# Peptides against a protein of PDB entry 6RGO, part 3

Target 1, 392 residues: chain A of PDB entry 6RGO
Amino acid sequence: MALKLLGFNQDATCFSVISSNKGVTIYNCDPFGKCFELEKSTSNDEELDFLVEMLFSTSLIAVVDKTIGASKRKKLKIVNTKRKATICELTFPHEIMDVIMNRKIICVVLKSDQIFVYDISCMKLLRTIDVRGEKLKSTSKFRNSEAVGDIGVRVSLSTDNNSILCYSSYSKSDKENAPLNDIVVFDALKCIQINVLPAVHQSNIVCIACSPDGMLMATASEKGTIIRVFKTIDTENDEPILVNEFRRGSRPSRISEMKFNHDNTLLACVGESDTIHIFALPVTTTEADANEDDTLQQSSHSLSSSINGLQYISKGLANRFGKIIVSKIPTQSQQRHVAYIKIPENAKYRIGFPKDTTNTIHICGEDGNYLVYSIPRNEVGPCTLVKSNTFD

## One batch from the design tools (peptide; made by RFdiffusion4; aimed at target 1 I120)

Design b1_p29_1
Pose (drawn by RFdiffusion4):
Structure b1_p29_1 (pose): chain A 327 residues (1-135, 151-284, 335-392), chain P 29 residues (1-29)
Amino acid sequence: MALKLLGFNQDATCFSVISSNKGVTIYNCDPFGKCFELEKSTSNDEELDFLVEMLFSTSLIAVVDKTIGASKRKKLKIVNTKRKATICELTFPHEIMDVIMNRKIICVVLKSDQIFVYDISCMKLLRTIDVRGEKIGVRVSLSTDNNSILCYSSYSKSDKENAPLNDIVVFDALKCIQINVLPAVHQSNIVCIACSPDGMLMATASEKGTIIRVFKTIDTENDEPILVNEFRRGSRPSRISEMKFNHDNTLLACVGESDTIHIFALPVTQRHVAYIKIPENAKYRIGFPKDTTNTIHICGEDGNYLVYSIPRNEVGPCTLVKSNTFD
Amino acid sequence: VLEEEEEEEEEEAEEIIEELEELAKEEEE
């Protein structure tokens, strides 16, 4: 089958790719190279490694499952790339759905909507967050820098009226203090959530409305959450998979089950800005590094890696700059 | 400047790995 299940780094330095053949490879961007290659851990052809989230450019990797079910739901391994050794092997009562890391905090998301927060220096569990215990699946996002700030979608006070709903809660994982609770920002479920690297901004995706809403995160007034801007969906409602924020928080990238990737600018310092054409029934992931604000890195399941440029003052499409092919 | 920052990040990551290895040894004991 195709080389599916791409994962993208926080600093846009490298990306994680599960080669359907054997193990998982991690490439670099500059210079491009085979950075890390995981050995054989397989027994059948279509069984897939699912979840890999990494540090910035380091040797520290978070790896989850290999087998379809033998040791998948209840595993987390911490591996050094230079020596291929497992350090800590944590076990969890449910199936892992997503893992997000940063320099200070490690988050583990379970299928039962439990979020385990760890101080990474000693792996002490800071807090267990019973989201489903209070009231598709929960989408969680996190800031990259320090003062790492956690964002998760929570159910509303209409559980009696119907089973599924999605509001937003802002949480400071550093001090384990809930900062702001946002109301039902959508009339539908929440598909994907992106938080700014500095933790000041947040994006939301709806399945039905397909309109991205941006709210201030922490400095927002206590009385009411402050809405920043909205972005035109285009000609057709489409499911969104992954969104990213620029380092200066001027740009927002959007990708999904669509022909095109949309680029939204920010009035921090309107409907559409830059659009990148994409093959229809293939899936891609997004990133952009810290070095420049004009370069956008693209990861594709077709086997191609592309680097596009961004037009500052023109509403035109992106210009391709650099490309390379996968394995 | 960017290269220095990258080096510092690598050093910090190595320190974290060493501390985790020490804790894993203590747990085995």
Fold by OpenDDE base, seed 3:
Structure b1_p29_1 (fold): chain B 392 residues (1-392), chain A 29 residues (1-29)
Amino acid sequence: as target 1 above (392 residues)
Amino acid sequence: VLEEEEEEEEEEAEEIIEELEELAKEEEE
């Protein structure tokens, strides 16, 4: 049977799949089993496509039927899985491309490069973000929306109640083909833009991950060779916004998903390559509880020394030359993975980090495998398979 | 702790569902 992965929920307690024969199925990770099914509404042999976003392990899901020929691609359904009932239905002017949620906010991304931000409790529209409209205020020409190929706006939302939304935006370059290589950081609760990171890559951003607490954001371009990690908020200390640069590989390969673990110590990435890469983030020890004893020689190679090449070009020149926040970090400072998982070639995988175990990763494949891996702490190497299950 | 957090999450989701089901009835009247 053809499986299509929808991914894990926020805490990796559940994952969603499309089965060509059944429709949408949600699986619980532990104990492993089917917890919900949404039957296909059509008897046709049409390729099923859905968006499903689940609120953690709860009975609340958002569903979009994207099946070819379905007039439903513009409809968001909020569903109670316990009652198997649609409780709310919203219709949008354009096709829904993505849906993300937490306990406070639902964000709906449209093919029009609009982001609709809702209060989940009452489905009240808090904000419409027009990513194209921001470009049009800077560039006089409406390019027809049709010429923007498979590269749409990308979004990620913090899983905490701070509700930090990170999204890709168009560069202010006068070029008619301005790439989606800026990042906007948005407080979805307060409905305010809190930061803008210009030109974080040379090409379009195709993957974004926000940390669970909204303090960090990871980005990857179409090349998928370099992953960058940024602070979402400028700290009062003159600390660089760019905190990490990771090398996934030398060969271009699309990254489909990235995830932080719950304590912001690890970043995982998956995509078209035969390898899931896991990177270690430097723990910013706030100086507080330096009780002396356990000198675990984590070689804190102080990233401080190599990042000193980011001369803050003074306030005055910032207006004409978009702050190249990405000075070329010397290729010597590009960290590699600390751990990896080999996956079958051409199998699509999704990743999730469980809340309870910072060194465990959940993965699922379109090959019907659900796998739990342990991440090595003390050495660079392969992850160890701890548990495996199959689904259909 | 984990079970308590899952119970609190399900209670918050049930409250959201109830509020949305009430709003849906008001739109049908």
Scores: peptide ipSAE 0.274, ipTM 0.800, DockQ to the pose 0.848
OpenDDE base, seeds 1, 2, 4, 5: peptide ipSAE 0.236, 0.232, 0.272, 0.226; ipTM 0.782, 0.779, 0.796, 0.783

## One batch from the design tools (peptide; aimed at target 1 T58 K355)

Design b2_p9_3 (made by RFdiffusion4)
Pose (drawn by RFdiffusion4):
Structure b2_p9_3 (pose): chain A 327 residues (1-135, 151-284, 335-392), chain P 9 residues (1-9)
Amino acid sequence: MALKLLGFNQDATCFSVISSNKGVTIYNCDPFGKCFELEKSTSNDEELDFLVEMLFSTSLIAVVDKTIGASKRKKLKIVNTKRKATICELTFPHEIMDVIMNRKIICVVLKSDQIFVYDISCMKLLRTIDVRGEKIGVRVSLSTDNNSILCYSSYSKSDKENAPLNDIVVFDALKCIQINVLPAVHQSNIVCIACSPDGMLMATASEKGTIIRVFKTIDTENDEPILVNEFRRGSRPSRISEMKFNHDNTLLACVGESDTIHIFALPVTQRHVAYIKIPENAKYRIGFPKDTTNTIHICGEDGNYLVYSIPRNEVGPCTLVKSNTFD
Amino acid sequence: EIEELIEDS
């Protein structure tokens, strides 16, 4: 089958790719190279490694499952790339759905909507967050820098009226203090959430409305959450998969089940800005590095890696600059 | 051991 299940780095330095053949490879961007290659850990052809989230450019990797079910739901391994050794092997009562890391905090998301928060220096569990214990699946996002700030979708106070709903809660994972609770920002479920690297901004995706809403995160007034801007959906409602914020928080990237990738600019310092054509029934992931604000890195399941440029004052499409091919 | 793997940006 195709080389599916791409994962993208926080700093846009490298990306995680599960080669359907054997193991998982991690490439670099500049210079492009085979950075790390996981050995054989397979027994059938279509069984897939699912979840890999990494540090910035380091040797520290978070790896989850290999087998379809032998040791998948209840595993987390911490591996050094230079020596291929497992350090800590944590076990969890449910199936892992997503893992997000940063320099200070490691988050593990379970299928039962439990979020385990760890101080990464000693792996002490800071707090267990019973989201489904209070009231598709929960989508979680996190800031990259320090003062790492956690964002998760929570159910509303209409659990009696119906089973599924989605509001937003802002949480400071550094001090384990809940900062702001946002109301039902959508009339539908939440599909994907992106938080700014500095933790000051947040994006939301709806399945039905397909309109991205941006709210201030922490400095927002206590009385009411502050809405920043909205973005035109285009000609057709489409499911969104992954969104990213620029380092200066001037730019927002959007990708999904669509022909095009949309680029939204920010009025921090409207409907559409830059659009990148994309093959229809293939899936891609997004990133952009810290070095410049004009370059956008693109990861594709077709086997191609592309680097596009961004037009500052033109509403035109992006210009391709650099490309390379996968394995 | 994990502290040794964490680096500055």

Design b2_p9_3_s3 (made by RFdiffusion4, then SolubleMPNN; from b2_p9_3, 5 letters changed)
Fold by OpenDDE base, seed 4:
Structure b2_p9_3_s3 (fold): chain B 392 residues (1-392), chain A 9 residues (1-9)
Amino acid sequence: as target 1 above (392 residues)
Amino acid sequence: EINSLLKDE
């Protein structure tokens, strides 16, 4: 029986799958079990294709049936799972490629490189972002990109109420084939562009993750060898702040999903490789709690930690192919994973971080395994399997 | 209706 994974919800309390025989099934993670089923609309042996986005542990799902005909691929249904009823239906001019949401916003990504931003509470359209239209303002030539299969606008949304939307955009370079290697940071509530990170990779961005609070974002290109983590809002001298540069591997491998944990201490990535990688982020101590005036004169031997201020000399290497503006971390300073999970080489996996346990990761596979791993805190090594369940 | 579904169950 072929399974296709749709992924975890925002807090990893549920995950969604397509089963060839049943249609869409949503599983609860704890206690493990089916919580919702959506039957296939057709008796035909057609390969089922759906988008399903669940809003946390709510009775609200967004569904796109992509199985049959160009018309259905343009329809978003908002479904009440408890009532098993469609409560809203939207039709778009183009095929829906992705749907993301939080408690405030739904974003709908179209094959036209348009992002429709809605207020979830009333399904009011707040903004249409035309990523191609922005490209065309910068680049005179309309290329009908009919033929470039897997390359489209990528999006990620903060799971908090601030609703920070990160999306890939076309470089403003005069090249007819400008890559989707810029990132725009957008306030989805106010409908304003907050930041633009130009040329964060040399090739198209294929994966983006926003942190739950929207303060960080992770990016990966088609090569999937380097993951970059940036601040979303903050800038230094009008330049993007690169917080981390992680090396996933030496060989190219597509990253399909990345996620931050709920406290921004970990970043996980999964894709075509036999390994889920987990990276540690530096804890940003906000200076705010230092004002407890406890006057205890303990003779702090000032260990002058020589902060070797690596002056990042932003030598903008004007490469013949466009300014990569983002200062690269030296290859020697590229961090490796702190933890990993081995997965079957041919099984697609999805990842989720539960809210209450920052050192736990949920994973599910097209092999029918739902697995919970503990992440080591103080050592570099494999994650420990805590529990496993199977689904069909 | 949507507003009633914005709560975890």
Scores: peptide ipSAE 0.380, ipTM 0.939, DockQ to the pose 0.676
OpenDDE base, seeds 1, 2, 3, 5: peptide ipSAE 0.368, 0.379, 0.371, 0.341; ipTM 0.937, 0.939, 0.937, 0.929

## One batch from the design tools (peptide; made by RFdiffusion4; aimed at target 1 K82)

Design b2_p22_7
Pose (drawn by RFdiffusion4):
Structure b2_p22_7 (pose): chain A 327 residues (1-135, 151-284, 335-392), chain P 22 residues (1-22)
Amino acid sequence: MALKLLGFNQDATCFSVISSNKGVTIYNCDPFGKCFELEKSTSNDEELDFLVEMLFSTSLIAVVDKTIGASKRKKLKIVNTKRKATICELTFPHEIMDVIMNRKIICVVLKSDQIFVYDISCMKLLRTIDVRGEKIGVRVSLSTDNNSILCYSSYSKSDKENAPLNDIVVFDALKCIQINVLPAVHQSNIVCIACSPDGMLMATASEKGTIIRVFKTIDTENDEPILVNEFRRGSRPSRISEMKFNHDNTLLACVGESDTIHIFALPVTQRHVAYIKIPENAKYRIGFPKDTTNTIHICGEDGNYLVYSIPRNEVGPCTLVKSNTFD
Amino acid sequence: EEEEEEEEELEELLEEAEEEEE
């Protein structure tokens, strides 16, 4: 099959690609190279490694499953790339759905909507967050920098009236203190959530409304959450997969089951800004590095890696700059 | 004992990760 299940780095330095042939490869951006290659751990053709989240540019990797079911739901391995050795092997009572890391905090998301928060220096579990224990699936996002701030979607107080709903809760994982609880920001379920690298901003995606809403995170008034702006969906409602925030928080990227990738600017310092054409029935992932605010890195399951430029004052499409091909 | 060894190895790995970030 195709080279599916792409994962994207926080710092846009490199990306994680599960080659359907054997293991998983991790490439670099500048200069482009085979950074790390996992060996054979397979026994059938269409069984896939699912979840890989990494540090910035380091040797520390979070790897989850290989087999379809032998050791998948209850595994987490911590591996150094230079020596290919497993260090700590943690086990969990449910199936892992997502893992997000940063310099201080490691988060592990379970299928039962449990979120395990670890101080990464000693792997002491800071707090277990029973989201489904209180009231598609939960989407979680996290800040990249220090003062790492956790964002997760939670159910509302209408569990009696119906089974599924989605509000937003802002949580400081550094001190394990809940900061702000946002109400039902949508009349539908929440598909994907993105948080700014500095932890000041947050994006929300609805399945039915397909309108992205941005709320202040922490400095927002206690009395009411502050809404920043909204963005035009386009001509057709589409499911969104992954969104990212720029380092200066002036730009927002959006990708999904659509022909185009949308770029939204921010009035921190309207409907649409920059649009990147994309092959229809192929899936891509987004990132942009810290070095410049004009470059957007693109990862594709078709086997191509592209770097686009952003027009500051024109509503035109992006301009392609650099490209390379996968393995 | 095995847990202490794993913590020592984790500390070494984090120190190396810090050096690589520099």

## One batch from the design tools (peptide; made by RFdiffusion4; aimed at target 1 R103)

Design b2_p26_8
Pose (drawn by RFdiffusion4):
Structure b2_p26_8 (pose): chain A 327 residues (1-135, 151-284, 335-392), chain P 26 residues (1-26)
Amino acid sequence: MALKLLGFNQDATCFSVISSNKGVTIYNCDPFGKCFELEKSTSNDEELDFLVEMLFSTSLIAVVDKTIGASKRKKLKIVNTKRKATICELTFPHEIMDVIMNRKIICVVLKSDQIFVYDISCMKLLRTIDVRGEKIGVRVSLSTDNNSILCYSSYSKSDKENAPLNDIVVFDALKCIQINVLPAVHQSNIVCIACSPDGMLMATASEKGTIIRVFKTIDTENDEPILVNEFRRGSRPSRISEMKFNHDNTLLACVGESDTIHIFALPVTQRHVAYIKIPENAKYRIGFPKDTTNTIHICGEDGNYLVYSIPRNEVGPCTLVKSNTFD
Amino acid sequence: EEEEEEFEEAYEEAMEEIEEEEEEEE
């Protein structure tokens, strides 16, 4: 089958790709190379490694499952790339759905909507967050820099009226203090959530409305959350998969089950800005590095890696600059 | 205990590498 289940780095330095053949490979961007290659840990053809989230450019990797079910739900391994050794092997009571890391805090998301927060220096569990214990699945996002700030979707106070709903809660994982609770920002479920690298901004994706809403994160007034801007959906409602924020928080990238990738600019310093054509029934992931604000890195399951440029003052499409092919 | 000590060392080394890369970018 195709080379599916791409994972994208925080610093846009490299990306994680599960080659359907054997193991998982991690490439670099500049210069492009085979950075790390996991050996054989397979027994059938269509069983897939699911979850890999890494540090910036380091040797520290978070790896989850290999087998379809032998050791998948309750595993987390911490591996150094230069020596291929497992350091700490944590076990969890449920199935892992997502793992997000940063320089200070490691988050592990379970299928039962439990979020384990760890101080990465000693792997002491800071707090267990029973989201489903209070009231598709929960989507979690996190800031990249320090003062790492956690964002998760929570159910509303209408659990008696109906089973599923999605509001937003802002949480400071550094001090384990809940900062702001946002109300029901959508009339539908929440599909994907993106938080700014500096933790000041946040994006929300609805399944039905397909309109991205941006809210201030921490400095927002206590009385009411502050809405920043909204973005035109286009001609057709489409499911969104992954969104990213630029380092200066002027740009927002959007990808999903669509023909095109949309680029939204920010009035921090309207409907559409830059659009990148994309093959229809193939899936991609997004990133952009810290070095420049004009370059957008693209990861594709078709086997191609592309680097596009952004037009500052033109509403035109992006211009391709650099490309390379996968394995 | 030994595995925790190895993890702390690996973490410190990973932080130093990040600092060095930031200095090179500057």

## One batch from the design tools (peptide; made by RFdiffusion4; aimed at target 1 N80 K82)

Design b2_p28_3
Pose (drawn by RFdiffusion4):
Structure b2_p28_3 (pose): chain A 327 residues (1-135, 151-284, 335-392), chain P 28 residues (1-28)
Amino acid sequence: MALKLLGFNQDATCFSVISSNKGVTIYNCDPFGKCFELEKSTSNDEELDFLVEMLFSTSLIAVVDKTIGASKRKKLKIVNTKRKATICELTFPHEIMDVIMNRKIICVVLKSDQIFVYDISCMKLLRTIDVRGEKIGVRVSLSTDNNSILCYSSYSKSDKENAPLNDIVVFDALKCIQINVLPAVHQSNIVCIACSPDGMLMATASEKGTIIRVFKTIDTENDEPILVNEFRRGSRPSRISEMKFNHDNTLLACVGESDTIHIFALPVTQRHVAYIKIPENAKYRIGFPKDTTNTIHICGEDGNYLVYSIPRNEVGPCTLVKSNTFD
Amino acid sequence: EEEEEEEEELEELLEEAEEEEEELEEEE
């Protein structure tokens, strides 16, 4: 089958790719190279490694499952790339759905909507967050820099009226203090959530409305959450998969089950800005590095890696600059 | 005791990861 299940780095330095053949490879951007290659851990053809989230450019990797079910739901391994050794092997009571890391805090998301927060220096569990214990699935996002700030979707006070709903809660994982609770920002479920690298901004995706809403995160007034801007969906409602924020928080990338990738600019310093054509029934992931604000890195399941430029003052499409092919 | 050993190894790995980031920054 195709080379599916791409993962993208925080610093846009490299990307995680599960080659359907054997193991998982991690490439670099500049210069492009085979950075890390995981050996054989397979027994059938279509069984897939699912979840890999990494540090910036380091040797520290978070790896989850290999087998379809032998050791998948209840595993987390911490591996050094230069020596291929497992350091800590944590076990969890449920199935892992997503893992997000940063320089200070490691988050593990379970299928039962439990979020385990660890101080990464000693792996002491800071707090267990019973989201489904209070009231598709929960989408969680996190800031990259320090003062790492956690964002998760929570159910509303209408559990009696119906089973599924999605509001937003802002949480400071550094001090384990809940900062702001946002109301029902959508009339539908939440599909994907992106938080700014500095933790000041947040994006929301709806399944039905397909309109991205941006709210201030922490400095927002206590009385009411502050809405920043909204973005035009386009000609057709489409499911969104992954969104990213630029380092200067002037740009927002959007990708999903669509023909095009949309680029939104920010009035921090309107409907559409830059659009990148994309093959229809193939899936891609997004990133952009810290070095420049004009370059956008693109990861594709078709086997191509592309680097596009951004037009500052023109509403035109992006211009391709650099490309390379996968394995 | 085994858990303490694993924490020591993790600390060493984190120190090496910081050094690697410094070296990459210097190269840039």

Design b2_p28_4
Pose (drawn by RFdiffusion4):
Parts: structure tokens; C-alpha cells; sequence
Structure b2_p28_4 (pose): chain A 327 residues (1-135, 151-284, 335-392), chain P 28 residues (1-28)
């Protein structure tokens, strides 16, 4: 089958790719190279490694499952790339759905909507967050820098009226203190959530409305959450998969089940800005590094890696700059 | 380019320090 299940780094330095053949490879961007290659851990052809989230450019990797079910739901391994050794092997009562890391805090998301928060220096569990225990699936996002700030979608106070709903809760994982609770920002479920690297901004994606809403995170008034801007969906409602924020928080990238990738600018310092054509029935992931604000890195399941440029004052499409091919 | 390489090295050193602390905690 195709080389599916791409994962993208926080710093846009490298990306994680599950080669359907054997193991998982991690490439670099500059210079492009085979950075890490996981050995054989397979027994059938279409069984897939699912979840890999990494540090910035380091040797520290978070790896989850290999087998379809032998040791998948209840595993987390911490591996050094230079020596290929497992350090800590944590076990969890449910199936892992997503793992997000940063320099201070490690988050593990379970299928039962439990979020385990760890101080990464000693792996002490800071707090267990019973989201489904209070009231598709929960989408979680996190800031990259320090003062790492956690964002998760929570159900509303209409559980009696119907089973599924999605509001937003802002949480400071550093001090384990809930900062702001946002109301039902959508009339539908939440498909994907992106938080700014500095933790000051947040994006939301709806399945039905397909309109991205941006709210201030922490400095927002206590009385009411502050809405920043909205972005035009385009000609057709489409499911969104992954969104990213620029380092200066001037740019927002959006990708999904669509022909095009949309680029939204920010009035921090309207409907559409930059659009990147994309093959129809293939899936991609997004990133952009810290070095420049004009370069956008693109990861594709077709086997191509592309670097596009952004037009500052033109509403035109992006310009391709650099490309390379996968394995 | 040189500065980027230095930054990557410093990040790697910091990650190694974390790995050492995790090994100590694992032994305890």
C-alpha cells in the first residue's frame, strides 16, 4: 500500500513517515537525509505503526505501537536515535489516540478521552484529566515553547439533551491550572485543533460549518472570550485534518480533504491569502520553520516533499522552491 | 548555517541530559 501515516515535527526540522514496507523512517529537511530508521518489528503486510511525536531536533522520540493489537493500546516507549535503546516503557489503561510533546510537558491522549500530563524531567504524572468522566473523538493541541499551554475540546451542558457536543477549554499544563473555558463555538463537532507556538492563539475546525474560528488564549478578558477573526471556507464544505500557526503568528495553514491548501494571514500586527494546489485523493501534512516567514514545508503521502514560498502582498498561489522525493 | 548546526548540537546535549536523568530515575 501507499506510504501512509505522516507525522510532522514542531520546529519543521523533520517529519515522521511510516513506510508501509518496513518500520518507520525520519528524514531531515536541511540538509535532507535519512535521520533515523526503525528496524523490522512486523509480522503481516498491512499492519501499521500509528503514533510518533518527537522533540525538536533531538534524539528523543515518543513511539507507541507496531502490532495491530499485541502491544498497542497500552504502550509508550522512549528511544534515543543514536543508540536505538528504549529507556522508559509506560503502560496505560486505554488506547492511545495522540501524543504531543514540548520541552517541558509530555501529553498522552487516550481513546477514553483521558489526558495524562507529565513533567518530562522525571515522568511524574502531574494530573489526570477525565474529560469524558465529567460529561468522533477529542482533539488536543499544545504550545511548542515553554509556558506550554494545553487546549482540548470538551462537551457542553447539554448531555441530557443529546450525546455529542464540543466546546473548548484552555488549560495551563505548567501549573495544572484551568485558565479559560470557552463556550460552544460551533453548532457541530470539533475535527482538529491548533494552538500557537507561543500559546497566545488557537484555531478551531467544525465538521459541518467548515469555518475556522480564532480565539485569544490567556490574555483574553475573563468576562468573555475574545474572537479574533473568521476565514472563508471556499466553494465547498470540507473536513479539516491539521492546522498550524506561524512563529510570528501572522500566518495560518490549513489542510484537509480538499483540492487546495489555504493560507490565512493575521491582523495581530482576510477571507483567503495564499493557496497551494494539491492532488485530490492524497493526504498531506503541514509545517514551517523558525528561520524564515516565507517558507512553508509540505509533506505528502505520494512520496514528494516540497518547499513553497509565500507572497506577502499578492493573493496569488504559492511558488515552489525546493523539492525532494521519499523512500 | 554554522549557527544552525550549533543550535542543533545544543538541543542534542540538552536531550542527552534528560535521557541521563530518566535512566537514573528508572534505576531507582
Amino acid sequence: MALKLLGFNQDATCFSVISSNKGVTIYNCDPFGKCFELEKSTSNDEELDFLVEMLFSTSLIAVVDKTIGASKRKKLKIVNTKRKATICELTFPHEIMDVIMNRKIICVVLKSDQIFVYDISCMKLLRTIDVRGEKIGVRVSLSTDNNSILCYSSYSKSDKENAPLNDIVVFDALKCIQINVLPAVHQSNIVCIACSPDGMLMATASEKGTIIRVFKTIDTENDEPILVNEFRRGSRPSRISEMKFNHDNTLLACVGESDTIHIFALPVTQRHVAYIKIPENAKYRIGFPKDTTNTIHICGEDGNYLVYSIPRNEVGPCTLVKSNTFD
Amino acid sequence: EEEEEEREEEEEEFAEELIEELEEHHEE

Design b2_p28_7
Pose (drawn by RFdiffusion4):
Structure b2_p28_7 (pose): chain A 327 residues (1-135, 151-284, 335-392), chain P 28 residues (1-28)
Amino acid sequence: MALKLLGFNQDATCFSVISSNKGVTIYNCDPFGKCFELEKSTSNDEELDFLVEMLFSTSLIAVVDKTIGASKRKKLKIVNTKRKATICELTFPHEIMDVIMNRKIICVVLKSDQIFVYDISCMKLLRTIDVRGEKIGVRVSLSTDNNSILCYSSYSKSDKENAPLNDIVVFDALKCIQINVLPAVHQSNIVCIACSPDGMLMATASEKGTIIRVFKTIDTENDEPILVNEFRRGSRPSRISEMKFNHDNTLLACVGESDTIHIFALPVTQRHVAYIKIPENAKYRIGFPKDTTNTIHICGEDGNYLVYSIPRNEVGPCTLVKSNTFD
Amino acid sequence: EEEEEEEEEEEEAEEEFEEFLEELEEEA
């Protein structure tokens, strides 16, 4: 099968790719190289490693499952790339759906909508967050920098009226203090959530409305959450997979089950800005580094890695700059 | 003043993180 299940780094330095052949490879961007290659851990052809989230550019990796079911739901290994050794092996009562890390806080998301918050220095569980215990699946996002801030989608007070709903809750994982609870921002479920690297901004994706809404995160007034802007969906409603924020929070990237990748600018310092053509029935992931605000890195399951430039004052499409091919 | 305090706290957190990575390398 295809080289599926791409994962993208926080700092846009490198990306995680599960080669359908054997193990998982991690490439670098500049200079491009085979940064880390996981050995054979397989027994059948179409069984896939699912979840890998990494640190910035370091040796510390979070790895989850290999087998389809032997040791998948209840595993988390912490591995150094230079020495290929497992350090801590944590076990969890449910199936892991997503893992997000940063310099201070490690988050583990379970299928039962439980979120485990760890101080990474000692792996002490700070707090267990029973989201489904209170009231598709929960989508969680986190800030990259310090003062790391956690964002998760929560159900509304209409559980009696119907089973599924999605509001937003802002949470400070540093001090384990809930900051702001946002109401039902959508008339539909929440598909994907992105939080700014500095933790000041947040994006929301609806399945039915397909209109991205941006809210202020922490400095927002206590009385009411402050809505920043909205972005035109295009000609057709489409499911969104992954969104990212620029380092200066002027740019927003969007990707999904669409022909094109949309780029949204921010009025912090309108409908559409930059659009990148994309092969139809292939899936991609997004990132952009800290070095410049004009470069957007692209990861593709077709085997190609592309670097595009952004037009500051033109509504035109992006310009391709650098490319390389996968393994 | 508050911004300087936040920067110092970030530097301390980076140092503690680097020390943690070094300890992990030694243990490996």

